# Peptides against a protein of PDB entry 4N78, part 72

Target 1, 186 residues: chain A of PDB entry 4N78
Amino acid sequence: HFQVICRLLGYQGIAVVMEELLKVVKSLLQGTILQYVKTLMEVMPKICRLPRHEYGSPGILEFFHHQLKDIVEYAELKTVCFQNLREVGNAILFCLLIEQSLSLEEVCDLLHAAPFQNILPRVHVKEGERLDAKMKRLESKYAPLHLVPLIERLGTPQQIAIAREGDLLTKERLCCGLSMFEVILT
Target 2, 155 residues: chain B of PDB entry 4N78
Amino acid sequence: MAELQMLLEEEIPGGRRALFDSYTNLERVADYCENNYIQSADKQRALEETKAYTTQSLASVAYLINTLANNVLQMLDIQASQLRRMESSINHISQTVDIHKEKVARREIGILTTNKNTSRTHKIIAPANLERPVRYIRKPIDYTILDDIGHGVKW

## One batch from the design tools (peptide; made by RFdiffusion4, then SolubleMPNN)

Design b2_p13_3_s3 (from b2_p13_3, 7 letters changed)
Fold by OpenDDE base, seed 1:
Structure b2_p13_3_s3 (fold): chain B 186 residues (1-186), chain C 155 residues (1-155), chain A 13 residues (1-13)
Amino acid sequence: as target 1 above (186 residues)
Amino acid sequence: as target 2 above (155 residues)
Amino acid sequence: MYLPLFKEGMEKR
């Protein structure tokens, strides 16, 4: 699903969605969540001492239940605050999954474009074979597929310009060194 | 452009008119030949003259048709070429716009990006003491040790 | 890898 979303939205659509999600998250954090946190802080016991271990696990649990009774009984915490936190969490996860999906798509595009852009994979050299010879053979094999040089030889100036720009757009991808998710986490 | 206009406005209409006129002339020639044959004392001569006129008329019509056909073909070729050029231009513009939109999109999404922190791969400091590869002695796993563990069927 | 197409956006933040 995320792959399809990435394909449909493209960079522009993803940017818009991400910006809106960030706004929503900010609104939730600075609004409702902050208010609930403040309220919770007010209700929190100022002094919470560890009960004596002699009370055993049940006694300790009961102690904490008693100390936190006001918090536990705060009905709006379960219904509204937790829901907002879920929304924030979902937004974060959505951003992560979008970035991952986008990265996969970009990698796929790069891989598909590579033969046409004179980007050759490092060939695995079997024992006894010269790497250089294999690379030269590979270069020779794919030389006719080099799109930009081909267009530069056969195309109009306009076609050449478009080809160069297209080549640049093809080569430059977010996955090559940029992260959106890291921005979301700051 | 001038050639296409000339073909459309002058040559093709002119050719059509000429062909129509030729049709009218053929009718006149036919009438003439018929009358000439009837009135002529030398029917053989009249027949030969008719044959000559018929051949000439057919040749003329054939020429007119061929000329008109060639002009139409030329017109179509020019139009086809113009359409191809127009298509190419439209495609070029479309591609240029798409590239521009993509650049804008990339700038926009770029606002939401940061450089990936390449975690310095901690140089795995190879432990100075290369632990001698402990010869993995494949000890056969004695599975009988597990025979007493679980609700297995007591054979 | 230098990504100039995205960098312009990054600099605007």
Scores: peptide ipSAE 0.331, ipTM 0.815, DockQ to the pose 0.684
Fold by OpenDDE base, seed 4:
Structure b2_p13_3_s3 (fold): chain B 186 residues (1-186), chain C 155 residues (1-155), chain A 13 residues (1-13)
Amino acid sequence: as target 1 above (186 residues)
Amino acid sequence: as target 2 above (155 residues)
Amino acid sequence: MYLPLFKEGMEKR
């Protein structure tokens, strides 16, 4: 589904959706969640020391449960705050999945375009084969498919310009070095 | 353009009219030949004359049809060429617009991007002191607890 | 890898 969404929206649509999601997340964080966090900070025990390890995990858990009893019993925390956190989480996950899906699509596009752009795959050399010979063979095989040089030779100036721009657009992809998800986390 | 116009407005309609007139003339020739054959004392001569008229008429019609057909074909070729040129122009414009839109889109999405931080995989230096493995009793993780997480459904 | 088509957007943030 995310792959289809990426295909349908394209860069423009994804940008719009991501911007809106960021607004929503910001609104949730700065609004309701912040208010609950402030309230929680007020009810948090001022001194919460680690219990002695001799009490074991169950004893430690009971200790913290007791210390946080007021927080755990805060009904609005469970219903509203956790819901908002889920919404934020869902938004983050959505962004992550969109970026991953987009990256996959971009990689596929790059792979499909590679033969036309003089990008040779990493040649696995079998034992005994010369890497240079294999590369030359591949270069020779795909040389006729190089689109930009072909159009530069046969095309009109307008076609050449379009081909060059198209080539650039094909080569430059987000997956090559950019991340949207990191921006969202920030 | 002038040639196409001439074909559409003059040559093809003219050819059609000529063909129609030829039909009328053929009818007259047929009537003449029939009457001539009936009235002629020399039936053989009348028949030969009829053959001559028929051959001439058929040749004329064939010529008219051929001329008209060629004009129609020429018209279609010109139109096809015009359509191809138009298509090429439209495609060029479309491609230009698409490229522009894509550039704009990339600028917009670029606002939402940052350089991928190659997280230097901090070599998790294993702490030297292997704490004695506390016998971890594997309780089966009940994943049903997670069924309510992430669906965004307001209960 | 330098991505100039996206860079302009990045600089506007």
Scores: peptide ipSAE 0.329, ipTM 0.813, DockQ to the pose 0.669
Fold by OpenDDE base, seed 3:
Structure b2_p13_3_s3 (fold): chain B 186 residues (1-186), chain C 155 residues (1-155), chain A 13 residues (1-13)
Amino acid sequence: as target 1 above (186 residues)
Amino acid sequence: as target 2 above (155 residues)
Amino acid sequence: MYLPLFKEGMEKR
């Protein structure tokens, strides 16, 4: 589903959706969640020291549960605050999955375009073969597929310009060095 | 443009009219040949004359059809060329617009991007001194202060 | 990798 969303929206649509999600997240964090957190901080035990390790993990957990019992039992916390936190979490996950899906699409595009852009993988060399010679043969084999040089030779000035721009757009992808999720986490 | 117009308005209609007139004339020639053969005492001569007229008529019709066909083909070639040029122009514009839209889109999404970096997680360090748990005296908390906060979701 | 098509947007942030 996320792949389809990425394909449908493109960069522009994804940007719009993410911006709106960020606004929603900001609104939730600065609004209801902040208010609840402030209130909870006021009722938080002033002194809550770490229990002795001799109580074991269950005992320590029970201790903290007891210390926070009044907070945990607050019904509105579960219904409103936790719901808002779930919404924030879902928004973050959505952004993550969109970025991952977009990256996959971009990688696929790069891989498919590579032979047409004179981007060749390093080939395996058998014993007795020279890597340079093999790469040269490979380059020669795929040379006719180089799109921009081909159009520069046979195309009109307008076609050449479009081909160059298209080549640039094909080469530049977010997955090459940029991330959106890091911005979302900030 | 001038050549196409001449083909469409003058040469092709003219050729069609000529062909139609030729058809009418062929009927008259056929009637003549039939009557001539019936009335002639020398049937062989009449047949030879009919053969000559038929050959001439076929040649004339063939010429008219060939001329008309060539003109139609020429017209179609010109029109096809015009359509190809138009298509090329439209494609060029479309591609230019798409490239522009893509550049704009990349600027927009770029606002939401940063350089890839590895985020460091905070290390939680246990306190060196184990403190004795202080007994917490539970006091009732008034949660009514939160009644005006939130979307009012009830389970 | 330098991505100039996206960089303009980054600078506007």
Scores: peptide ipSAE 0.327, ipTM 0.814, DockQ to the pose 0.515
Fold by OpenDDE base, seed 2:
Structure b2_p13_3_s3 (fold): chain B 186 residues (1-186), chain C 155 residues (1-155), chain A 13 residues (1-13)
Amino acid sequence: as target 1 above (186 residues)
Amino acid sequence: as target 2 above (155 residues)
Amino acid sequence: MYLPLFKEGMEKR
């Protein structure tokens, strides 16, 4: 599903969705969640001493239940605050999954484009074969597929310009060194 | 442009008219030949004249058809060439627009990105001295010490 | 890797 979303939205659509999600998250955090946290802090016992170990586990549990009774009974925590936290969590997960899916798509695109851009895969050299010889063979094999040089030789000036721009767009991908998720976490 | 216009407005319509006129003329020639053959005392001569007219008529029609066909083909070739040029132009514009849109999109999404902190894989400098894992000697916890603590009913 | 197409956006942040 996320792969399909990434394909449908593209960079533009993803940017828009991410921006809106960030706004929503910000609103939830600075609004409702913050207010609940403040309220919880106010209701929290100022002095919560550790009960004596002599009361045993049940007694200690009862003690804490009593001390936190107001918090536990705060119905709005379960209905509103937790829901908002779920929404925030879902938004974060969504962003993560989108970025992962996008990265996969970009990697695939880069891999598919590589032969046309004079990017050769690292060839596993079997024992006894010269790496240089294999690389030269690969270079020779894929040389006719180099798109930009081909168009530069055969194409019109406009085609050449478009090809160069296209090549640049193909090479520059987010997965090459950028992260959106890190921005979201900050 | 001028050539296409001439073909469409003058040459092809003119050729069609000529062909139609030729058809009408052929009917007249046929009638003439028939009457001439019936009325002529020298039937052999009349037949030879008919053959000559038939040959000439067929040749003329063939010429007209060929000329018209060539003009139509030429017209179609010119039109096809024009369409190809238009298509090429549209494609170039479309590609230019797409590239521009993509650049804009990348700028926009770029706002939401940061450099991946390649966490310097801190070379986990394996401490040279592999401190031998201190053998954690599990001392068995003697739980019997707790046997005397509690109101357990000695059954 | 230098990504100039995205960099412009990053600089606007």
Scores: peptide ipSAE 0.330, ipTM 0.816, DockQ to the pose 0.702

Design b2_p13_3_s4 (from b2_p13_3, 6 letters changed)
Fold by OpenDDE base, seed 3:
Formats: sequence, C-alpha cells, structure tokens
Structure b2_p13_3_s4 (fold): chain B 186 residues (1-186), chain C 155 residues (1-155), chain A 13 residues (1-13)
Amino acid sequence: as target 1 above (186 residues)
Amino acid sequence: as target 2 above (155 residues)
Amino acid sequence: MFLPVFQEGMEER
C-alpha cells in the first residue's frame, strides 16, 4: 500500500502529506498531550521512595499502585491522551514507511536507468579471467544504450537539453543522501 | 504551405472534375462507337476504330487516375510531415513542463529532508585478540524458582 | 552525492 501511495503522490504529494502530518503532530503535542502531561505532573507524588524489600513483590506493587492511584484512575488519560499518542505514533510510523517505500522505488529507478547512464555493475570474474577485459566487453556491449551521448550525436539542441536534464533528475534521488525521517524526529 | 493549398484547392479538385468529365466523354464515345458499328457497311473497319478509341480512352483514364493519385499522395505526405512537426513541438513543450514540475516537486520535498548523517563508521578496531566466541550455552530459565515466593492459592 | 535540486529546498529552511 505504501508503495502505491508513493507512486501516486510522487515527490509533490508526499511533501504535502508530510507537511500536514507534521502540523497535526505538532498540534497534538503542543495542545492536548502537553496539557495532559502537565496535569499528570501535578498529580504525581512529589516523593516516591522505594519501599523496603521486606514488603515483597506484592507489597511493593500495591505501594506503587497506591502512589499512582490518581493517575491510574484518571479516565481521560486512557481515552483521550492515549488516543492522541496513538495518533502521533501512527503519523510517525506513516512517515517512516513512506520514506522506506520511496527509497525502494528510487533504488529500482536507479537500477533500471543504470545501463542507459553508463553505470555498470561489477561483474563476477571466474578464475582465469581478467576483470578489466570483461568490464571492457560489457562497456562495449552497452555503449549503444547510453542515452545522453546518443542524443548529443543525433538530436536537436532542444532534445539534448531535455536529455541532460532528464539524466540529472534520474540520477538525483533522495536515497542517495537525504532523509526525511530525521527531520520528523527533530 | 502554398504547395499544400494548391493541391487541396486546385490540383485535386481539378483532377476529380477531369475524371468526372472523362466519364461523361467516355459515355459519348461509347455511344458513337456503337452507332458507328451499326451504321457502317464495313464492320471490320468500325471494329478497328472502336478498338482504337477504347485504347485511347483507357490510356486517358489511366493517366488521369495516376495524376490524381500522385497528387493525393503528395498531399498526404505534406500533411504527415506537418503533423510530425506539430507532434514534435508538443512533445518538447510537454517534456519541458514535466521537467519543471519535477524540479518544483523536488524542491518542495527537499525542505523536509536533511543530510543523512553518515555516522563515521568508527573503524571497529578489531580487538587484536579475537576472544574465541564463548559458545552461548542457553541456560534454561528455571521459572520454578519463583514458585516458592508467590502465595499461590493452593487449591 | 550533491543533490542540488533537493538542496535548494533545504536552504530555504
């Protein structure tokens, strides 16, 4: 599903969605969640000392339950605060999955374009074969597929300009060095 | 443009009119030949004359059809060339717009990106003495040790 | 790898 979303939205659509999600997250964090956190801080016991180990695990649990009784019984915490936190979590997860899906698509695009851009994979060399000779053969084999040089030789100036721009846009991808998720976490 | 206009407005319509006129003329020639054959005392001569007129008429029609066909072909070639040029222009504009849109989109998403911190992979200096991987013997966690601590309701 | 088209957007931040 995320791959399809990435394909449909493209860079523009993804940017818009991400911006809106960031606004929503900001609103949730600075609004409702912040207010609940403040309220929780007010009801938190000022001094919570570790009970003596002599009370055993059940006694210790009861102690903490008693100390946190006001928090546990705060019904709005479960219904509203946790829901808002889920929404924030979902938004973050969505952003992560979108970035991952986009990266996969970009890698695929780069791989598909590679033969046309004189980007050749390192070939496995069998024992006794020279890597250089094999690479030269491969280069020679794919040389006719090099799009930009071909258009530069046969095309009009306008076609050449478009081909160069297209080549640049094909090579430049977010996965090559940029991250959106790091921005979202900040 | 002038050549195409001449073909469309003058040559092709003219050729079609000529062909239509030839049909009318051929009908007259046929009537003449029929009447001539019926009225002539020398049937052999009348037949030879009919053959001559038929040959001439066929040649004339063939010429008219060929001329018209060539003009139509020429017209189509010119139109095809014009369409190709128009298509090329439209494609160029379309590609230019697409490239521009893509650049704008990339700028917009770029606002939401940061450089991947290539964490300098600290050269994991392999410790000189590769301690032999101590076989992790999974000691099963004996949970029975906890049985004595909990006031389990002895049913 | 320098991604100039994307980086133009980054500089606006």
Scores: peptide ipSAE 0.233, ipTM 0.806, DockQ to the pose 0.662
Fold by OpenDDE base, seed 1:
Structure b2_p13_3_s4 (fold): chain B 186 residues (1-186), chain C 155 residues (1-155), chain A 13 residues (1-13)
Amino acid sequence: as target 1 above (186 residues)
Amino acid sequence: as target 2 above (155 residues)
Amino acid sequence: MFLPVFQEGMEER
């Protein structure tokens, strides 16, 4: 699903969605969640001493239940606060998954474009073969596919300009060094 | 443009008119030949003249048709070339717009990005000597070692 | 790798 979303939205659509999600997250954090946290801080016992180990695990649990009774009984915490936290979590996860999916698409695009851009993969050299000779053969094999040089030779000035720009845009991908998710986390 | 206009407005219409006129002339020639043959004392000569006129007329019509056809073909070629140029121009504009849109989109998403912190993963230099995995010999935990440690009531 | 088109957006931040 995320892959399809990335394909449909493109960079612009993804940017818009992420911006809106960030706004939503900010609104949730600064609004409802903050208010609940403040309320919880007010009802939290100021002094919570560790009960004596002599009470055993059940006694200790009961002690904490008693100390936190007001928090546990706060019905809105379960219904509203946790729901908002889920929404924030879902938004974060959504952003992560979108970035991952986008990165995969970009890598695929780069791989598909590579033969046309004179980007050759490192060839696995079998024992006894010279890497240089194999690379030269590969270069020679793909030389006719180099789009920009081909257009520079045969195309109009306008076509050459477009080809160069297209080549640049094809090479430049977010996955090459940029992260959206890191921005979301800051 | 001038050539196409000349073909459309002058040459092709002119050729069509000429062909139509030729049709009318052929009818006149036919009538003439028929009458000439009927009236002539020398039927052989009249026939030869008819053959000559027929050949000439057919040649003329063939020439007119060929000329007209060539002009039409030339017109179509020019139009096809113009369409191709227009298509190329439209494609160029479209591509330019797409590139621009893509650049804008990339700038927009770029606002939401930061440089990946390539944590230099310290090359875990694999120690050269892979210490042979010492076969974990499960030595049974001798719990008797702990027998002397603690307040256990020695019965 | 320098990504100039994306970096233009980053600099606007």
Scores: peptide ipSAE 0.232, ipTM 0.806, DockQ to the pose 0.704
Fold by OpenDDE base, seed 4:
Structure b2_p13_3_s4 (fold): chain B 186 residues (1-186), chain C 155 residues (1-155), chain A 13 residues (1-13)
Amino acid sequence: as target 1 above (186 residues)
Amino acid sequence: as target 2 above (155 residues)
Amino acid sequence: MFLPVFQEGMEER
């Protein structure tokens, strides 16, 4: 589904969706969540010491449960605050999955374009084969497919310009060094 | 453009009219030949004359058809060439627009991106003293606990 | 890899 969304929206559509999601997340964080956090901070026990380890995990859990009982029983926390947190979480996950899906699509595009752009895959050398010889063979094999040089030889100046720009755009992908998700997390 | 116009407006219609006129003329020739054959005392001569007229008429019609056909073919070739040029122009414009749109889109999404900081994942140095593996008792993971997570459904 | 088209957007932020 996310792959289809990425294909449908493209870079522009994804940008718009991400911007809107960021606005929503910001609104949730600065609005309702912040208010609940402030309220929770007020009701938090002022002194919460770590119980002795001798009480074991269950005892420690019960201790904290008791200390936080008022918070856990706060009805609005469960209904509203947690819902908002789920929404934020969903938004974050959505962004992550979109970026991952986009990266996959970009990688596929790069791989498909590679033979036409003089980008050769890492050659696995079998035992006894010379890497250089194999690389030369591959270069020779794909040389006729190099699009930009081909158009430069046969095309009009306008076609050459378009081909160069197209080549550049084909090579430039977000997955090569950029992250949207990191921006969302900041 | 002038050649195409001449073909469309003058040559092809003219050729069609010529064929139509030839039809009318052929009828007249046929009538003449029939009457001549009936009235002639020398039937052999009349027949030879009819053959001559028939051959001439067929040749003229063939010529008219050939001329018209060639003009139509020429017209089609010119039109095809024009269409190819138009297509090329449209494609060029389309590609230019697409490239521009793509650049704009990339700038827009670029606003939402940052350089991937490959934080050097600190090599988790395994602590030297592997504490004895506490026997992990596999409790079955109840995945139903996750059923309410991520649906975004307002309760 | 330098991605100039995307970086133009980054600079505008």
Scores: peptide ipSAE 0.229, ipTM 0.805, DockQ to the pose 0.671
Fold by OpenDDE base, seed 2:
Structure b2_p13_3_s4 (fold): chain B 186 residues (1-186), chain C 155 residues (1-155), chain A 13 residues (1-13)
Amino acid sequence: as target 1 above (186 residues)
Amino acid sequence: as target 2 above (155 residues)
Amino acid sequence: MFLPVFQEGMEER
């Protein structure tokens, strides 16, 4: 699903969605969640000492239940605060999954474009083969597929310009060094 | 432009008219040949004349058809060339627009990105001296050491 | 890796 979303939205759509999600998260964190946290801090027992072990597990549980009674009975905590936290969590997960999916798509695009951009993978060398010879052979094999040089040789000035720009855009991908998720976490 | 217009407005219509007129003329020639053959005392001469007219007529029609066909082909070639040029222009514009849109999109998403902290994978410099795996001597964890820590029941 | 097109956006932040 996330892969499909990434394909449909593209960079522009993803940017818009992420911006809106950030706004929502910010609103939730600075608004409702912050208020609940403040309230919880106020009602939190100032001194909560560990009860003696002699009370046993049931007694200890009762002790903490009593100490936290006001918090546990705070109905809005379960209904509103937890819901907001869930929404924040979902937003974070969504962003993570979108970025991961986008990265996969970008990697695929890079891999598909690589032969046309003179980007060759390091080939596995079998025993007895020279790496250099194999690489040269590979370079020679794919040399006719190099798009920009081909267009520079045969194309119009306009085509050359478009090809160069296209090549640049093909090479530039977020996965090469940028992260959206890190921004979201800050 | 002028050539295409001439083909469309003058040469091709003119050729079609000429061909039609030729058809009418052929009918007249046929009638003439028939009558000539009937009325002539020398049937052999009349037949030879008919053959000559037939040959001439066929040659004329063939010429007209060929001329017309060539003009039509030329017209189509010019039109095809114009369409190709138009297509090329549209494609160039489309590509330019797409590139521009992509750049804009990338700028927008770029606002939401930061450089990946390449955790300097500290080159785990494999210590040159592979410390011999110190034989992990499993010392039994003496849990009695913790007996005095916390609220555990001393049995 | 230098990503100039994306970096333009980053600089605007």
Scores: peptide ipSAE 0.233, ipTM 0.808, DockQ to the pose 0.740

